# Designs tried in a protein design run: peptides against a protein of PDB entry 1ZZD. Part 67

Target 1, 109 residues: chain A of PDB entry 1ZZD
Amino acid sequence: FQVVNPYLLRDLVDLGIWDEGMKQYLITQNGSIQGLPNVPQELKDLYKTVWEISQKTIINMAADRSVYIDQSHSLNLFLRAPTMGKLTSMHFYGWKKGLKTGMYYLRTQ

## One batch from the design tools (peptide; made by RFdiffusion4, then SolubleMPNN)

Design b2_p15_5_s4 (from b2_p15_5, 9 letters changed)
Fold by OpenDDE base, seed 4:
Structure b2_p15_5_s4 (fold): chain B 109 residues (1-109), chain A 15 residues (1-15)
Amino acid sequence: as target 1 above (109 residues)
Amino acid sequence: SAEEELEKNIKELEK
């Protein structure tokens, strides 16, 4: 289920750049603001969609949680146009981070 | 579609 962060909408309004054009842009970009030239990078980093979150960050979070449990939590990854090479790299990185459980769920955009 | 859902979500936020 695709949603727009209400705080993102607020910030865009506060920046004075919210209009019908911006609305249509977000719709066509599936909520992404990464391509907007007039938005500070800090906001782009803050408002990443599930498809824009660093996969490495996700794996790190999973690994950190796994330290406190006997069995590692299932790893859920969201990929945009995954390739075999990308999947291999992710599995390898997960292995290096000590994940006991492989990828449980993979979503594609 | 995802686009339709997003549009619906935006409309709800604009209320």
Scores: peptide ipSAE 0.028, ipTM 0.583, DockQ to the pose 0.019
Fold by OpenDDE base, seed 1:
Structure b2_p15_5_s4 (fold): chain B 109 residues (1-109), chain A 15 residues (1-15)
Amino acid sequence: as target 1 above (109 residues)
Amino acid sequence: SAEEELEKNIKELEK
């Protein structure tokens, strides 16, 4: 599953670089703009794909939310090539961070 | 495929 950020699309249009070539590039790069020389670095930093974001960072953010909100929230993680080791590590890390709820949804590429 | 899904999502955002 590939996620497209609507704000990224907007910004690419605003930059005037959105075209069919850009569209195809994003498709082949799974939404990543990291390799584009005509995109400002701040946008590259802002629009990291779910595959480019550290899973630990995602878990940390979820843990921060879990401190103040009800147990109704869910944790969604994305892995390119999950292994039993990676899955175990994520679950263990979530436990260590005191997540109120376990992983609800695991999306794989 | 993942590519097809991405293309679909992009098209939806362009609406």
Scores: peptide ipSAE 0.017, ipTM 0.365, DockQ to the pose 0.021
Fold by OpenDDE base, seed 3:
Structure b2_p15_5_s4 (fold): chain B 109 residues (1-109), chain A 15 residues (1-15)
Amino acid sequence: as target 1 above (109 residues)
Amino acid sequence: SAEEELEKNIKELEK
């Protein structure tokens, strides 16, 4: 199910851009504000949805954790439209970064 | 629908 981040709603109100049009926009965009030109980039970065976070960043974070832990954490990746090439790259990149375990969960939009 | 649920969620947050 779809949920809007309550803090995002607050920030949009604080920006003075919250209205019925914005509400409808969020509904149609699954809560994403990435396409809004009147929203500061810093807020866009802050409120990236799980589908908008860089997979590379996620892998880097997982690699950082793997330095201190063995296999206690699972790597979860979310892709909008995965391709075989992208999946291979992700796996290889993770391996190069020293991930001790593979990708346990892959979710697609 | 998902859109209806999201709309409901937004309405709840606006309270």
Scores: peptide ipSAE 0.031, ipTM 0.629, DockQ to the pose 0.017
Fold by OpenDDE base, seed 5:
Structure b2_p15_5_s4 (fold): chain B 109 residues (1-109), chain A 15 residues (1-15)
Amino acid sequence: as target 1 above (109 residues)
Amino acid sequence: SAEEELEKNIKELEK
């Protein structure tokens, strides 16, 4: 389910930009602040949703974990707008990074 | 819907 980070709300208030308009914006944007021009990039980075994290970063993290985990594990990928090209690229990249398996579960928004 | 849930969550946080 969709939730807003309480600390995000705090920071928006501290920035002095929290109002009814901002609230409605968040609702329509599923909690994302990435499109707001008046929010520092640092905060945008801090409050990225799972859908906004680079898939490459996710794969890198999985690869890093695989170095220390000898058990079979599944990789969950979250794509907002998946295409066949993106899926192929991610699969190939994962293989290049030395993942034990190319098996992953795809989740779409 | 997700939007309705988000709205509910925000309202709870504002209390």
Scores: peptide ipSAE 0.028, ipTM 0.609, DockQ to the pose 0.018

Design b2_p15_6_s1 (from b2_p15_6, 6 letters changed)
Fold by OpenDDE base, seed 4:
Structure b2_p15_6_s1 (fold): chain B 109 residues (1-109), chain A 15 residues (1-15)
Amino acid sequence: as target 1 above (109 residues)
Amino acid sequence: EEEKLKELEKLLDEP
C-alpha cells in the first residue's frame, strides 16, 4: 500500500533514509513527513504544499514518466476540496493521459 | 460532450 508521493519517495531514497521503518511510519501518518526529524525542513516545506499543487501537473508528469517505463509510477493526488466533478475529472484525465494504472492513492483535506 | 470534458479537466488546474 503506497501512501507516499512518488517525488517524496525519490527524495527520501536520495537522502538514504528510506527503509521499511520509514514506510511504516508514513503509513501511520497518512504520508505526512512533517514529524520526521531526519528530513530537511526544505522538503517539509515543499511537500506540505501538495494541497496547492495543480493535480493536472502531477498527472502530466506521471504520464510522461510512464512513456519510459513498463508501468506507471505510483501516483498520489491531493484534493483540498474534493467535488464529484474533480474526482471524476481526475480519473478521466489520468486515463486519457495513458496511465497504465489507476490512481493508487488519493488524499483529501 | 468533449467541451464538458475539457471543463472538467480545468478543475484539475485548481489547487
Scores: peptide ipSAE 0.053, ipTM 0.560, DockQ to the pose 0.632
Fold by OpenDDE base, seed 3:
Structure b2_p15_6_s1 (fold): chain B 109 residues (1-109), chain A 15 residues (1-15)
Amino acid sequence: as target 1 above (109 residues)
Amino acid sequence: EEEKLKELEKLLDEP
C-alpha cells in the first residue's frame, strides 16, 4: 500500500517541506495535497487523487483501454457526494463511450 | 432532448 506517490515525495523533499507532520497530514487526507498552502499550484495540478479529477476523465481513460484489451475490464468510479443525476450521467456517458461490458464499481467517500 | 443530455454530461466535469 503506497500512501504517498514516490514522485510526489521526491518533489516535496526538493521543496524542503517534507517532514513527519507532512506525512501524517497526507495520510489523513488520503494523499491529497490540494489543501496545502506551501505547495505550488503546478504540483497540485500534477498530483491529483482519483477524488480530485472528473469522472468523465476516468471514463475516457477506460474507453481508451478498451481499444487494447480483448476481455472485459473493470471500471472504478469515485464520487464524494453521489447524486441521482451524477449516477445517471455516469452510466449514460459510459454507455455512449462504448463501455457496454465490464465490471462497474462505484466508490463513495 | 440533446441539450438535456449535454447538461447531464456536464455533471461529470466536476470531481
Scores: peptide ipSAE 0.050, ipTM 0.586, DockQ to the pose 0.683
Fold by OpenDDE base, seed 1:
Structure b2_p15_6_s1 (fold): chain B 109 residues (1-109), chain A 15 residues (1-15)
Amino acid sequence: as target 1 above (109 residues)
Amino acid sequence: EEEKLKELEKLLDEP
C-alpha cells in the first residue's frame, strides 16, 4: 500500500490536476512528480521522494536530531542503485558527523 | 586521506 503524501495531494488538487489518472501515475512512479510538465519546479523540489533526496542531506538531518534526542534513533537510508563507494561513503560520513547510534537501515529500490 | 574522503562525500550528493 503506497501512501500519498497528504500535502502533495492538497497541492495537486489546488493546481487542478488531481484525478484518477494522476493518482495512478503517482503509484507507477513511486510518488515522484519530477516527470510532470504541469507542476511548478518549486513543488518538484519540495516533494522529492526519499529516492530523490541526497543521502548526504538525510545524514545531516539525522546528525542534527542526534544532538537533542537520546541515542535510540535509527537512520534510514535510501539508495536506488547502491555501490560499494556509496556504502563506504555513508559509513564514513556518518561517523564523521558523529552519528553514534551506528544503526543504519539501508533500503534499496 | 582527506581528499579521498572528500571524493567519497561527493558520491553522497547524488540521490
Scores: peptide ipSAE 0.052, ipTM 0.607, DockQ to the pose 0.706
Fold by OpenDDE base, seed 5:
Structure b2_p15_6_s1 (fold): chain B 109 residues (1-109), chain A 15 residues (1-15)
Amino acid sequence: as target 1 above (109 residues)
Amino acid sequence: EEEKLKELEKLLDEP
């Protein structure tokens, strides 16, 4: 499976910091560059993994996609540390945004 | 109820 986004790979090469060590680092970090001190913040903001973006944004994006696909779309949510509060929030917010027929799949690290 | 929902939604602002 591909751990590194091909566009991220390009940008890391352009920065001159791509090597075998960087590759192994990204594998151990599940593709995250947030902890790298030699990467500009603008790139960190651009290449956030599914574990590093707000789930509200994911739900909003899913609601937008429902306009272009059938009502049987699935929604995958990613939480590093799930709590009952967050799970309840996801359910209610998803409902509010019109994801009434969508299936919710929770993934954890 | 609306206030409670807003409070819950704030939890989704975190990754």
Scores: peptide ipSAE 0.054, ipTM 0.599, DockQ to the pose 0.702

Design b2_p15_6_s2 (from b2_p15_6, 6 letters changed)
Fold by OpenDDE base, seed 4:
Structure b2_p15_6_s2 (fold): chain B 109 residues (1-109), chain A 15 residues (1-15)
Amino acid sequence: as target 1 above (109 residues)
Amino acid sequence: MEKELEELEKLLDEP
């Protein structure tokens, strides 16, 4: 499967830091650039993996999409360490945001 | 209810 975002790849090439070592690093980090000291913070903010985005943000984006979609869609959530508290919060917040479907697909790292 | 929900929502701030 694809580890590196194609747009991230472009930007890393533009920075002149893309090489085999960088590629291997990203593979070991599951696509995360958050730990790279030679990457501007703005790029780190832009290129977050699903494990680095708050689930609130994910739910907000899903809710925003639902406004424009006249059909049910699944919500994919990604938790590094799911807890009952977080799961409960996700369901309640999703309900609060008025998601058209209660279909959640949870992935764990 | 609203206070409890707000507290629960704070848990979602962390990735």
Scores: peptide ipSAE 0.052, ipTM 0.579, DockQ to the pose 0.720
Fold by OpenDDE base, seed 1:
Structure b2_p15_6_s2 (fold): chain B 109 residues (1-109), chain A 15 residues (1-15)
Amino acid sequence: as target 1 above (109 residues)
Amino acid sequence: MEKELEELEKLLDEP
């Protein structure tokens, strides 16, 4: 699977910090650049991985898509450390947002 | 119930 976003790769090249070491770092960090001191904060905000973005945002985005489609779609959620509270909140919030299906594909890291 | 749901929703604010 692709660990590095191609647009992120471009921006890292433009910054002149892309090399084999950076590549290996990103692989070990599952694509996260949050720990890199030589990356501008703007890029860190832009290139948050699925593990670094709030699941509420993902659910909101899914709900927005549901307005424009007739058929139900699946929702992929990503949690590093699932808890009963988070799992429960996912179901309730999804329901509250009017998702036609409670079909969640939960992936854990 | 709404307050409880709001508290649960806050858990989703964290990545």
Scores: peptide ipSAE 0.054, ipTM 0.586, DockQ to the pose 0.729
Fold by OpenDDE base, seed 2:
Structure b2_p15_6_s2 (fold): chain B 109 residues (1-109), chain A 15 residues (1-15)
Amino acid sequence: as target 1 above (109 residues)
Amino acid sequence: MEKELEELEKLLDEP
């Protein structure tokens, strides 16, 4: 699977901080740049991984996509620490947002 | 029920 976003790679190269050490760091951090001191905050905000954004945001994006797609695309949700509350909430919110597909795949970190 | 569901929905704001 792809760990490093290709656009992120480009931006890191443009910053002149891409090297083998950076590559290995990102692999160990599952693509996260949040801990890098030499990266502008703007880029950190832009390149949040699925583990670093709220699931509500992910569901909202999926709902927005559902307006334009004909195919039944499954939604993948990523929870660091799943609880019954979060599980219930994500199903409810997905339903509330009118997602065409009822297929929700839960991934845990 | 709406209030309870809104409270649960807030849990999704946390990554």
Scores: peptide ipSAE 0.051, ipTM 0.569, DockQ to the pose 0.749
Fold by OpenDDE base, seed 3:
Structure b2_p15_6_s2 (fold): chain B 109 residues (1-109), chain A 15 residues (1-15)
Amino acid sequence: as target 1 above (109 residues)
Amino acid sequence: MEKELEELEKLLDEP
């Protein structure tokens, strides 16, 4: 990523753990702080990347949005290690949740 | 069919 999340940056500075090493770590980890032992769990929960959220949750959120949006919306799914089973389940679950008119974009890490 | 689908959906529980 090009720019560190400004809110995450602020919180890391407030914790006193922001330095060049931390910056490089975040770059190599694609913004993930889940592996940092010196970061409180509450911040880890807050700053989960799209790769750290279950795709079921993403689909649920998309289905919830469809209730409030009077137009078809795009759904972006992010899989670290896609398998045929996961792809199949993604499609079936999406259909079950009423995302028939949604645009599905699959991204892999 | 619903039971089979539920098992399939478990594959999406992990990030």
Scores: peptide ipSAE 0.054, ipTM 0.580, DockQ to the pose 0.736

Design b2_p15_6_s3 (from b2_p15_6, 7 letters changed)
Fold by OpenDDE base, seed 3:
Structure b2_p15_6_s3 (fold): chain B 109 residues (1-109), chain A 15 residues (1-15)
Amino acid sequence: as target 1 above (109 residues)
Amino acid sequence: MEKELESLEKLLDEP
Protein backbone atom coordinates (compact mmCIF):
# COMPACT_ATOMS: atom_id res chain seq x y z
CA PHE B 1 0.00 0.00 0.00
CA GLN B 2 1.37 3.35 -1.11
CA VAL B 3 -0.25 6.74 -0.99
CA VAL B 4 0.62 9.38 -3.52
CA ASN B 5 3.26 11.84 -2.36
CA PRO B 6 1.27 14.89 -1.28
CA TYR B 7 3.74 17.25 -2.91
CA LEU B 8 3.58 15.29 -6.15
CA LEU B 9 -0.20 15.40 -5.97
CA ARG B 10 -0.09 19.15 -5.57
CA ASP B 11 2.21 19.59 -8.53
CA LEU B 12 0.11 17.33 -10.74
CA VAL B 13 -2.99 19.29 -9.78
CA ASP B 14 -1.19 22.53 -10.56
CA LEU B 15 -0.33 21.11 -13.97
CA GLY B 16 -4.00 20.35 -14.50
CA ILE B 17 -3.36 16.71 -15.31
CA TRP B 18 -4.63 15.11 -12.11
CA ASP B 19 -7.71 12.97 -12.58
CA GLU B 20 -8.97 9.50 -11.80
CA GLY B 21 -7.06 8.06 -14.72
CA MET B 22 -3.83 9.56 -13.45
CA LYS B 23 -4.52 8.20 -10.00
CA GLN B 24 -5.05 4.69 -11.31
CA TYR B 25 -1.95 4.96 -13.46
CA LEU B 26 0.18 5.90 -10.47
CA ILE B 27 -1.23 3.01 -8.47
CA THR B 28 -0.35 0.51 -11.18
CA GLN B 29 3.09 2.06 -11.60
CA ASN B 30 3.84 2.09 -7.87
CA GLY B 31 4.04 5.87 -7.81
CA SER B 32 6.32 6.30 -10.79
CA ILE B 33 5.75 9.23 -13.14
CA GLN B 34 8.74 8.46 -15.33
CA GLY B 35 6.60 7.05 -18.11
CA LEU B 36 4.19 9.97 -18.31
CA PRO B 37 4.58 12.01 -21.48
CA ASN B 38 2.72 15.03 -20.14
CA VAL B 39 4.96 15.60 -17.12
CA PRO B 40 7.97 17.93 -17.36
CA GLN B 41 11.35 16.27 -17.01
CA GLU B 42 12.22 18.45 -14.04
CA LEU B 43 9.35 16.90 -12.08
CA LYS B 44 10.37 13.41 -13.15
CA ASP B 45 13.84 14.10 -11.81
CA LEU B 46 12.42 15.44 -8.57
CA TYR B 47 9.95 12.64 -7.87
CA LYS B 48 11.94 9.49 -8.53
CA THR B 49 10.79 6.48 -6.57
CA VAL B 50 13.19 4.28 -4.63
CA TRP B 51 13.27 1.92 -7.60
CA GLU B 52 14.49 4.67 -9.89
CA ILE B 53 17.44 5.85 -7.80
CA SER B 54 20.88 4.32 -8.04
CA GLN B 55 21.52 2.14 -5.04
CA LYS B 56 24.98 3.64 -4.89
CA THR B 57 23.29 6.96 -4.23
CA ILE B 58 21.16 5.38 -1.51
CA ILE B 59 24.27 3.95 0.14
CA ASN B 60 26.02 7.31 -0.11
CA MET B 61 23.11 9.08 1.54
CA ALA B 62 23.01 6.50 4.32
CA ALA B 63 26.72 6.92 4.92
CA ASP B 64 26.30 10.68 5.07
CA ARG B 65 23.51 10.35 7.62
CA SER B 66 25.69 8.14 9.78
CA VAL B 67 27.94 11.10 10.47
CA TYR B 68 25.15 12.87 12.34
CA ILE B 69 23.53 9.92 14.13
CA ASP B 70 24.96 8.56 17.35
CA GLN B 71 23.31 5.18 17.00
CA SER B 72 23.70 2.92 14.02
CA HIS B 73 20.81 3.17 11.63
CA SER B 74 19.44 0.66 9.18
CA LEU B 75 19.86 0.75 5.43
CA ASN B 76 17.06 -0.34 3.15
CA LEU B 77 17.96 -1.19 -0.42
CA PHE B 78 15.60 -1.56 -3.32
CA LEU B 79 16.51 -3.65 -6.34
CA ARG B 80 14.27 -4.25 -9.30
CA ALA B 81 16.31 -7.20 -10.51
CA PRO B 82 18.77 -8.34 -7.87
CA THR B 83 21.76 -10.42 -8.88
CA MET B 84 24.46 -12.01 -6.82
CA GLY B 85 26.93 -9.60 -8.35
CA LYS B 86 24.91 -6.57 -7.31
CA LEU B 87 24.35 -7.92 -3.82
CA THR B 88 28.03 -8.59 -3.36
CA SER B 89 28.90 -5.16 -4.68
CA MET B 90 26.45 -3.51 -2.30
CA HIS B 91 28.00 -5.26 0.68
CA PHE B 92 31.51 -4.28 -0.30
CA TYR B 93 30.58 -0.72 -1.16
CA GLY B 94 28.62 -0.31 2.06
CA TRP B 95 31.60 -1.54 4.00
CA LYS B 96 33.89 0.78 2.09
CA LYS B 97 31.67 3.74 2.93
CA GLY B 98 31.86 2.87 6.61
CA LEU B 99 28.26 1.97 7.31
CA LYS B 100 27.79 0.92 10.92
CA THR B 101 24.95 -1.53 10.43
CA GLY B 102 25.07 -2.33 6.75
CA MET B 103 22.04 -3.59 4.91
CA TYR B 104 19.05 -4.09 7.17
CA TYR B 105 16.52 -5.12 4.57
CA LEU B 106 16.44 -5.76 0.85
CA ARG B 107 13.29 -5.09 -1.11
CA THR B 108 12.60 -6.38 -4.59
CA GLN B 109 10.08 -5.10 -7.07
CA MET A 1 42.21 -4.64 -6.17
CA GLU A 2 40.89 -1.11 -6.22
CA LYS A 3 40.33 -1.23 -9.96
CA GLU A 4 38.42 -4.46 -9.67
CA LEU A 5 36.34 -3.03 -6.86
CA GLU A 6 35.55 0.05 -8.91
CA SER A 7 34.39 -2.19 -11.71
CA LEU A 8 32.09 -4.04 -9.34
CA GLU A 9 30.77 -0.76 -7.95
CA LYS A 10 29.63 0.25 -11.42
CA LEU A 11 26.94 -2.40 -11.09
CA LEU A 12 25.30 -0.09 -8.56
CA ASP A 13 25.11 2.89 -10.88
CA GLU A 14 21.84 1.73 -12.36
CA PRO A 15 18.71 1.27 -10.27
Scores: peptide ipSAE 0.048, ipTM 0.595, DockQ to the pose 0.696
Fold by OpenDDE base, seed 5:
Formats: structure tokens, sequence, C-alpha cells
Structure b2_p15_6_s3 (fold): chain B 109 residues (1-109), chain A 15 residues (1-15)
């Protein structure tokens, strides 16, 4: 339920742009800083929320974890605007990457 | 099938 990453908070303070207004902005934006013009792109790349990362990347990371962990772990995917095409592609790509389970949990914004 | 899958996978490139 924590909207603001503590490390993000630190960096925003270091930038001198943290205030009550910024706090309220982040709450309304669900923690996203992508729309802030006064934040360096490097920090934007670092602090992408789950809604701002490609699902292909998420699947790749899950597949990588499966190499090191024998126990099956659940894969959570996040789609802002789900379509049947995207759902189908996620299913097949996950299968292609050798995920132990073809099941993933889909969350929508 | 691979070509079809590749086209679908492009949809996953966007957040």
Amino acid sequence: as target 1 above (109 residues)
Amino acid sequence: MEKELESLEKLLDEP
C-alpha cells in the first residue's frame, strides 16, 4: 500500500523537489514520476512502476528466476489496457520462455 | 508459427 518507494523519496529530497505538493502528486499518480519534468531521465528509468515496465521484461525476469529457484513462484502481470491480443501473446511467450506454469495472475489498472 | 508469435510478442513491448 506504500505508494512512495523510500529510495525514491530520498532521491526526490536530494533533488530538492520533495514537498507536500509532490507527495499528493505521487499519490494521485500511483507512485509514477514519469510525468515530472524536473526529474532526470535516469531516475525515471530507475523508478518505473509495474505499469510502466513492458510485460515481456516481466516475463523474462520470471523465467530467469525459475532457473535458480526450484519452487514454482507465481507470475503477476499488469496491463493498463488489456486486449485479447496481448493476453494471447503473454500466454504464448510465457510458454516459449519455459515457465513451469502456464498460469499467470493478471491485474488491470 | 514462430513468425506469428513474433508479431504477437511485439504487443508486449509496450508497458
Scores: peptide ipSAE 0.050, ipTM 0.605, DockQ to the pose 0.734
Fold by OpenDDE base, seed 1:
Structure b2_p15_6_s3 (fold): chain B 109 residues (1-109), chain A 15 residues (1-15)
Amino acid sequence: as target 1 above (109 residues)
Amino acid sequence: MEKELESLEKLLDEP
């Protein structure tokens, strides 16, 4: 199980801030670098984890794939604190975007 | 219905 994105690892090494302490920090933060003060904001924006990006974006990307892929696919969504409102919105938005499958695998942190 | 859906969709903008 790889917690750290290999490209993120490369960039952290290039910044000269990669060490054992950083590795342990990332493990405890499930790969998130959002709390690191010595990381440029552009890298924080680039390396958002699945818990830190808009689920609407994930659904949009899935919809884009469904246009060109004939085979049906499932969608994995990630919510830190799921609510009935968010769950309802996911179902409706998925339907609105014309996803081939209404099958959602909801992951919670 | 559409306005209600838009309101719900805003919830998905949150990470």
Scores: peptide ipSAE 0.050, ipTM 0.605, DockQ to the pose 0.721
Fold by OpenDDE base, seed 4:
Structure b2_p15_6_s3 (fold): chain B 109 residues (1-109), chain A 15 residues (1-15)
Amino acid sequence: as target 1 above (109 residues)
Amino acid sequence: MEKELESLEKLLDEP
């Protein structure tokens, strides 16, 4: 799988901080730049991995997309540490947001 | 019902 987002790579190159060390760091961090002190916060906010995004945000985006499609769409959710509480919350929130399907694909880190 | 849901939804705020 691709560890480094192509657009992130571009921006890191533009910042002049892309090198072999950075590449290896990102590999070990599964693509996360959140811990890098030499990366501006704006980029950190932009390039969150699936594990760093609020699942509520993901559900919101899915709900927004669902408005424009007739077919039901499956939802991929990514949790570092899934709990029954979070799972229940996801189902209820998805329902509240009017998702056309209850089909969830849960991925864990 | 809504208050309970809101409480549950807070769990989704963190990644």
Scores: peptide ipSAE 0.048, ipTM 0.594, DockQ to the pose 0.709

Design b2_p15_6_s4 (from b2_p15_6, 9 letters changed)
Fold by OpenDDE base, seed 5:
Structure b2_p15_6_s4 (fold): chain B 109 residues (1-109), chain A 15 residues (1-15)
Amino acid sequence: as target 1 above (109 residues)
Amino acid sequence: SDEELRKLESLLDTP
């Protein structure tokens, strides 16, 4: 499992903030740079982890892909703090968007 | 209702 995106690594090096401490920080944060004060917001937006993206966006993207994919594809969803409300919403919204498989693989942090 | 559905879906707006 690669914790750090190679392109993220490059950008952190270009910022001059990459070091062993940063490496260890990212490992403990599962690749998230959102908590780093010395990283520009535009990079934070670019390098969001799966835990930091709206699952509605993920579902929308999956729905868009289904237009071009003939066979069923699995959808992986990620919730940092799962609740029954969110789970219900995910299933219903996915159904509403016409996801045929309806098979969501839920991962929790 | 549509309003209730929108409220439910809003839960997905944040990670």
Scores: peptide ipSAE 0.058, ipTM 0.644, DockQ to the pose 0.675
Fold by OpenDDE base, seed 3:
Structure b2_p15_6_s4 (fold): chain B 109 residues (1-109), chain A 15 residues (1-15)
Amino acid sequence: as target 1 above (109 residues)
Amino acid sequence: SDEELRKLESLLDTP
């Protein structure tokens, strides 16, 4: 199942565009609103799914969290179309950012 | 080279 971001839901309701059709659309689009013409761009930028943001950002966020956590945790990365170059870069960038663990779980769409 | 490594790293700048 998929869970809709509650804040996104609120904003869509505030825009007056939330209905059953919108709900079904989000389900089929795995939560993405990028294709909706009636959503302001600033909201599209705010509510990007894991497939719509750079994995560098994900790695940065993980690195930031690890500073405050005693034990390292696994990192989930998401690439719609992985290449060997990207995979190699992910490993090295993670290392560069000082991640304590090399546990990278790659997910593909 | 360092330049090539930077280019490789830049592959992560986009989804």
Scores: peptide ipSAE 0.053, ipTM 0.621, DockQ to the pose 0.645
Fold by OpenDDE base, seed 2:
Structure b2_p15_6_s4 (fold): chain B 109 residues (1-109), chain A 15 residues (1-15)
Amino acid sequence: as target 1 above (109 residues)
Amino acid sequence: SDEELRKLESLLDTP
């Protein structure tokens, strides 16, 4: 299990901001750099964790994959704070996009 | 309605 993406580690070292304090911060933040003021926005956009990507994007990618494979892929979705509204929307949108199977696994934080 | 459905889908636009 790795908390820090190895490519992210490289970029943080190149920025000269990697140290033990940064390591502990990332562990506490589950790998997220979104809250760091000394990191360029382009790096924040590049290294979004699964909790920081819209689930619509995840569903779209899953639908795109299904075009190229015969067997259905398992769909894993991630919600930091699930609500009934979001859960309902996930199922509906997945159906609308023509996924071969419904949502297989939902992870919450 | 179609508008209501689009509103439901918009809930997924944010992480």
Scores: peptide ipSAE 0.054, ipTM 0.628, DockQ to the pose 0.668
Fold by OpenDDE base, seed 4:
Structure b2_p15_6_s4 (fold): chain B 109 residues (1-109), chain A 15 residues (1-15)
Amino acid sequence: as target 1 above (109 residues)
Amino acid sequence: SDEELRKLESLLDTP
């Protein structure tokens, strides 16, 4: 299923908790396992969806990559509940971190 | 100010 990360699927099968109910749950949760009580925290940390990751972390990683990339590259950011404050912060923080491009592709849920 | 900027940037700490 497109909503489920194939590696996540493997790990859920290995845990013995994969079934039709789990599949339907993940569909309704857009791939998130954060709410599952029977999933180890280490897997929850590993399989965060794009909506569950701090976008500051994403920007930091992009800035780190830019050190080794001569050409500018686009950055995709994901906000579950975008606010003007967050949008402004994204712009300024990206600039502060020295990203070669100020162009961000913003995705919203 | 730098402090205000840091506070603004902290908004990105929460998904």
Scores: peptide ipSAE 0.063, ipTM 0.645, DockQ to the pose 0.688

Design b2_p15_7_s1 (from b2_p15_7, 5 letters changed)
Fold by OpenDDE base, seed 4:
Structure b2_p15_7_s1 (fold): chain B 109 residues (1-109), chain A 15 residues (1-15)
Amino acid sequence: as target 1 above (109 residues)
Amino acid sequence: SEEDEELLKELEELL
């Protein structure tokens, strides 16, 4: 089971370019889409600043709409300066929002 | 419980 950023997954699906090949590419690239020629630059710019996005918002959206990879809920969270407090908060907030899987994949800058 | 809610509130402030 592999996890991709739920927003990214949504956007790639909307673009119609999500498939097994894309999945494997992202795994190899550690989630980076910067090198993809078929992705609009605006999306690249968006995800370039993903580290500053509110993780609370990400959790909220994940809870509202589960995004699946291999038929499983996926959730990536990003922390620029992770602390134990933030990690704990993320877990508990996810739990509060009723996430079935909780925080599955954590990425740090 | 109220205690749980307060704890969650405090944790949310750390996000």
Scores: peptide ipSAE 0.026, ipTM 0.405, DockQ to the pose 0.085
Fold by OpenDDE base, seed 3:
Structure b2_p15_7_s1 (fold): chain B 109 residues (1-109), chain A 15 residues (1-15)
Amino acid sequence: as target 1 above (109 residues)
Amino acid sequence: SEEDEELLKELEELL
């Protein structure tokens, strides 16, 4: 059961590129529009999926929050193609940034 | 430690 983001749908309609082909494209791309050449970059930035957001940025944000709270909020990371190396890097990077709580949930695409 | 820093540097490049 997959649904298209209604705001994304609106923007694609406004661009005049929404059709059945586009719908199928989004399904195959798990909602990503990053590969579409006719979409402005600002929209691509707006509609980055959880798989496309820099995990490093997420860790940085979590570390920043940790400075102001008693314990780190649960950190959820999303990896499209996890490897042992990447997981290790994420763990150590979080440690370096002083996260009180390590990665709590790991989700994969 | 210096050793830890080197390890972290190397691992961060994989992110």
Scores: peptide ipSAE 0.021, ipTM 0.385, DockQ to the pose 0.104
Fold by OpenDDE base, seed 2:
Formats: C-alpha cells, structure tokens, sequence
Structure b2_p15_7_s1 (fold): chain B 109 residues (1-109), chain A 15 residues (1-15)
C-alpha cells in the first residue's frame, strides 16, 4: 500500500496540476516528482524520496549524531541498485566518519 | 596513512 505524502498532495493541488493522471503517475513512480517538467525545482528538492536522497548525506547526518551519543543511532540506507563499488564506498565512508555503530540495515528496492 | 586517505577519497567519489 502506497501513501502519498499529504504535504506533497497539498502543494500539487496548489499548483493546479493534481488530477487522476498525476495520481497514477506518482503511483508508477513510487512517489517521485523528479521527472515532472511543470514542478519547480525547489519542490523537487523538498520531496525527494528515500531512493533519491544522497546516501552520503545520510551518513553525514548519522556521523553528526554519533558525536553526542555513546552509541551511534542505527543507520538505515536505501539503495535502488547497489553495486559492490557503492557498497564498499559506503562502508569506508562511514568508517572514516567515525560511526560507532555501522550500517545496521541495507534496504534495496 | 596517506595511502589510506587516497583510497578513501577515491571511494567517496563513488557515493
């Protein structure tokens, strides 16, 4: 069951582009609006899905949290199509950033 | 080491 972000829905309605076609588009795109030409870039940046967010940024955020806690929060990463190169890079990058708790969960689409 | 830093830098570019 896929749920559309209610804030995204609001903004699309405000833009006057919400209709049945848009609904079906979002379903087929797993909630992504990145491919829509009539949506401002600022909204595309705001409503990135978990598959579109830079995993490097997520690791940085986790590292920042680890500075203030005894044990790092669990780190969950989402990759659509991971390669060995990407996985290795993520591991080493996390290590470099000094994560006390490594990657607990790797989710793939 | 310097070697380790270079390796990490290369790997960071893949993210």
Amino acid sequence: as target 1 above (109 residues)
Amino acid sequence: SEEDEELLKELEELL
Scores: peptide ipSAE 0.024, ipTM 0.392, DockQ to the pose 0.102
Fold by OpenDDE base, seed 1:
Structure b2_p15_7_s1 (fold): chain B 109 residues (1-109), chain A 15 residues (1-15)
Amino acid sequence: as target 1 above (109 residues)
Amino acid sequence: SEEDEELLKELEELL
């Protein structure tokens, strides 16, 4: 099942564009609002799905956390269509950033 | 090496 971000729901309601059609649209788009012309870009930037956020940013955030965590932490990455090249780059980038633990879980859409 | 660093940079662009 898919859960709609409650804050996104709120903002869409505030915009006055929430209806059954919008609900169905979000379901079919797996929560993405990037294709909606009547949504401000600011909200599109705010509500990027896990598939739309730069994985580099996620790795950077994980690296930042690793500075303060003694034990190794898990890293979850999300890719719509992973390629060998992309997977390799992720591993190398993680290594470069000094992550204690490599990629634990890779989720594909 | 410099070559390795350049390779890493190229790989980073894929993320």
Scores: peptide ipSAE 0.023, ipTM 0.394, DockQ to the pose 0.104

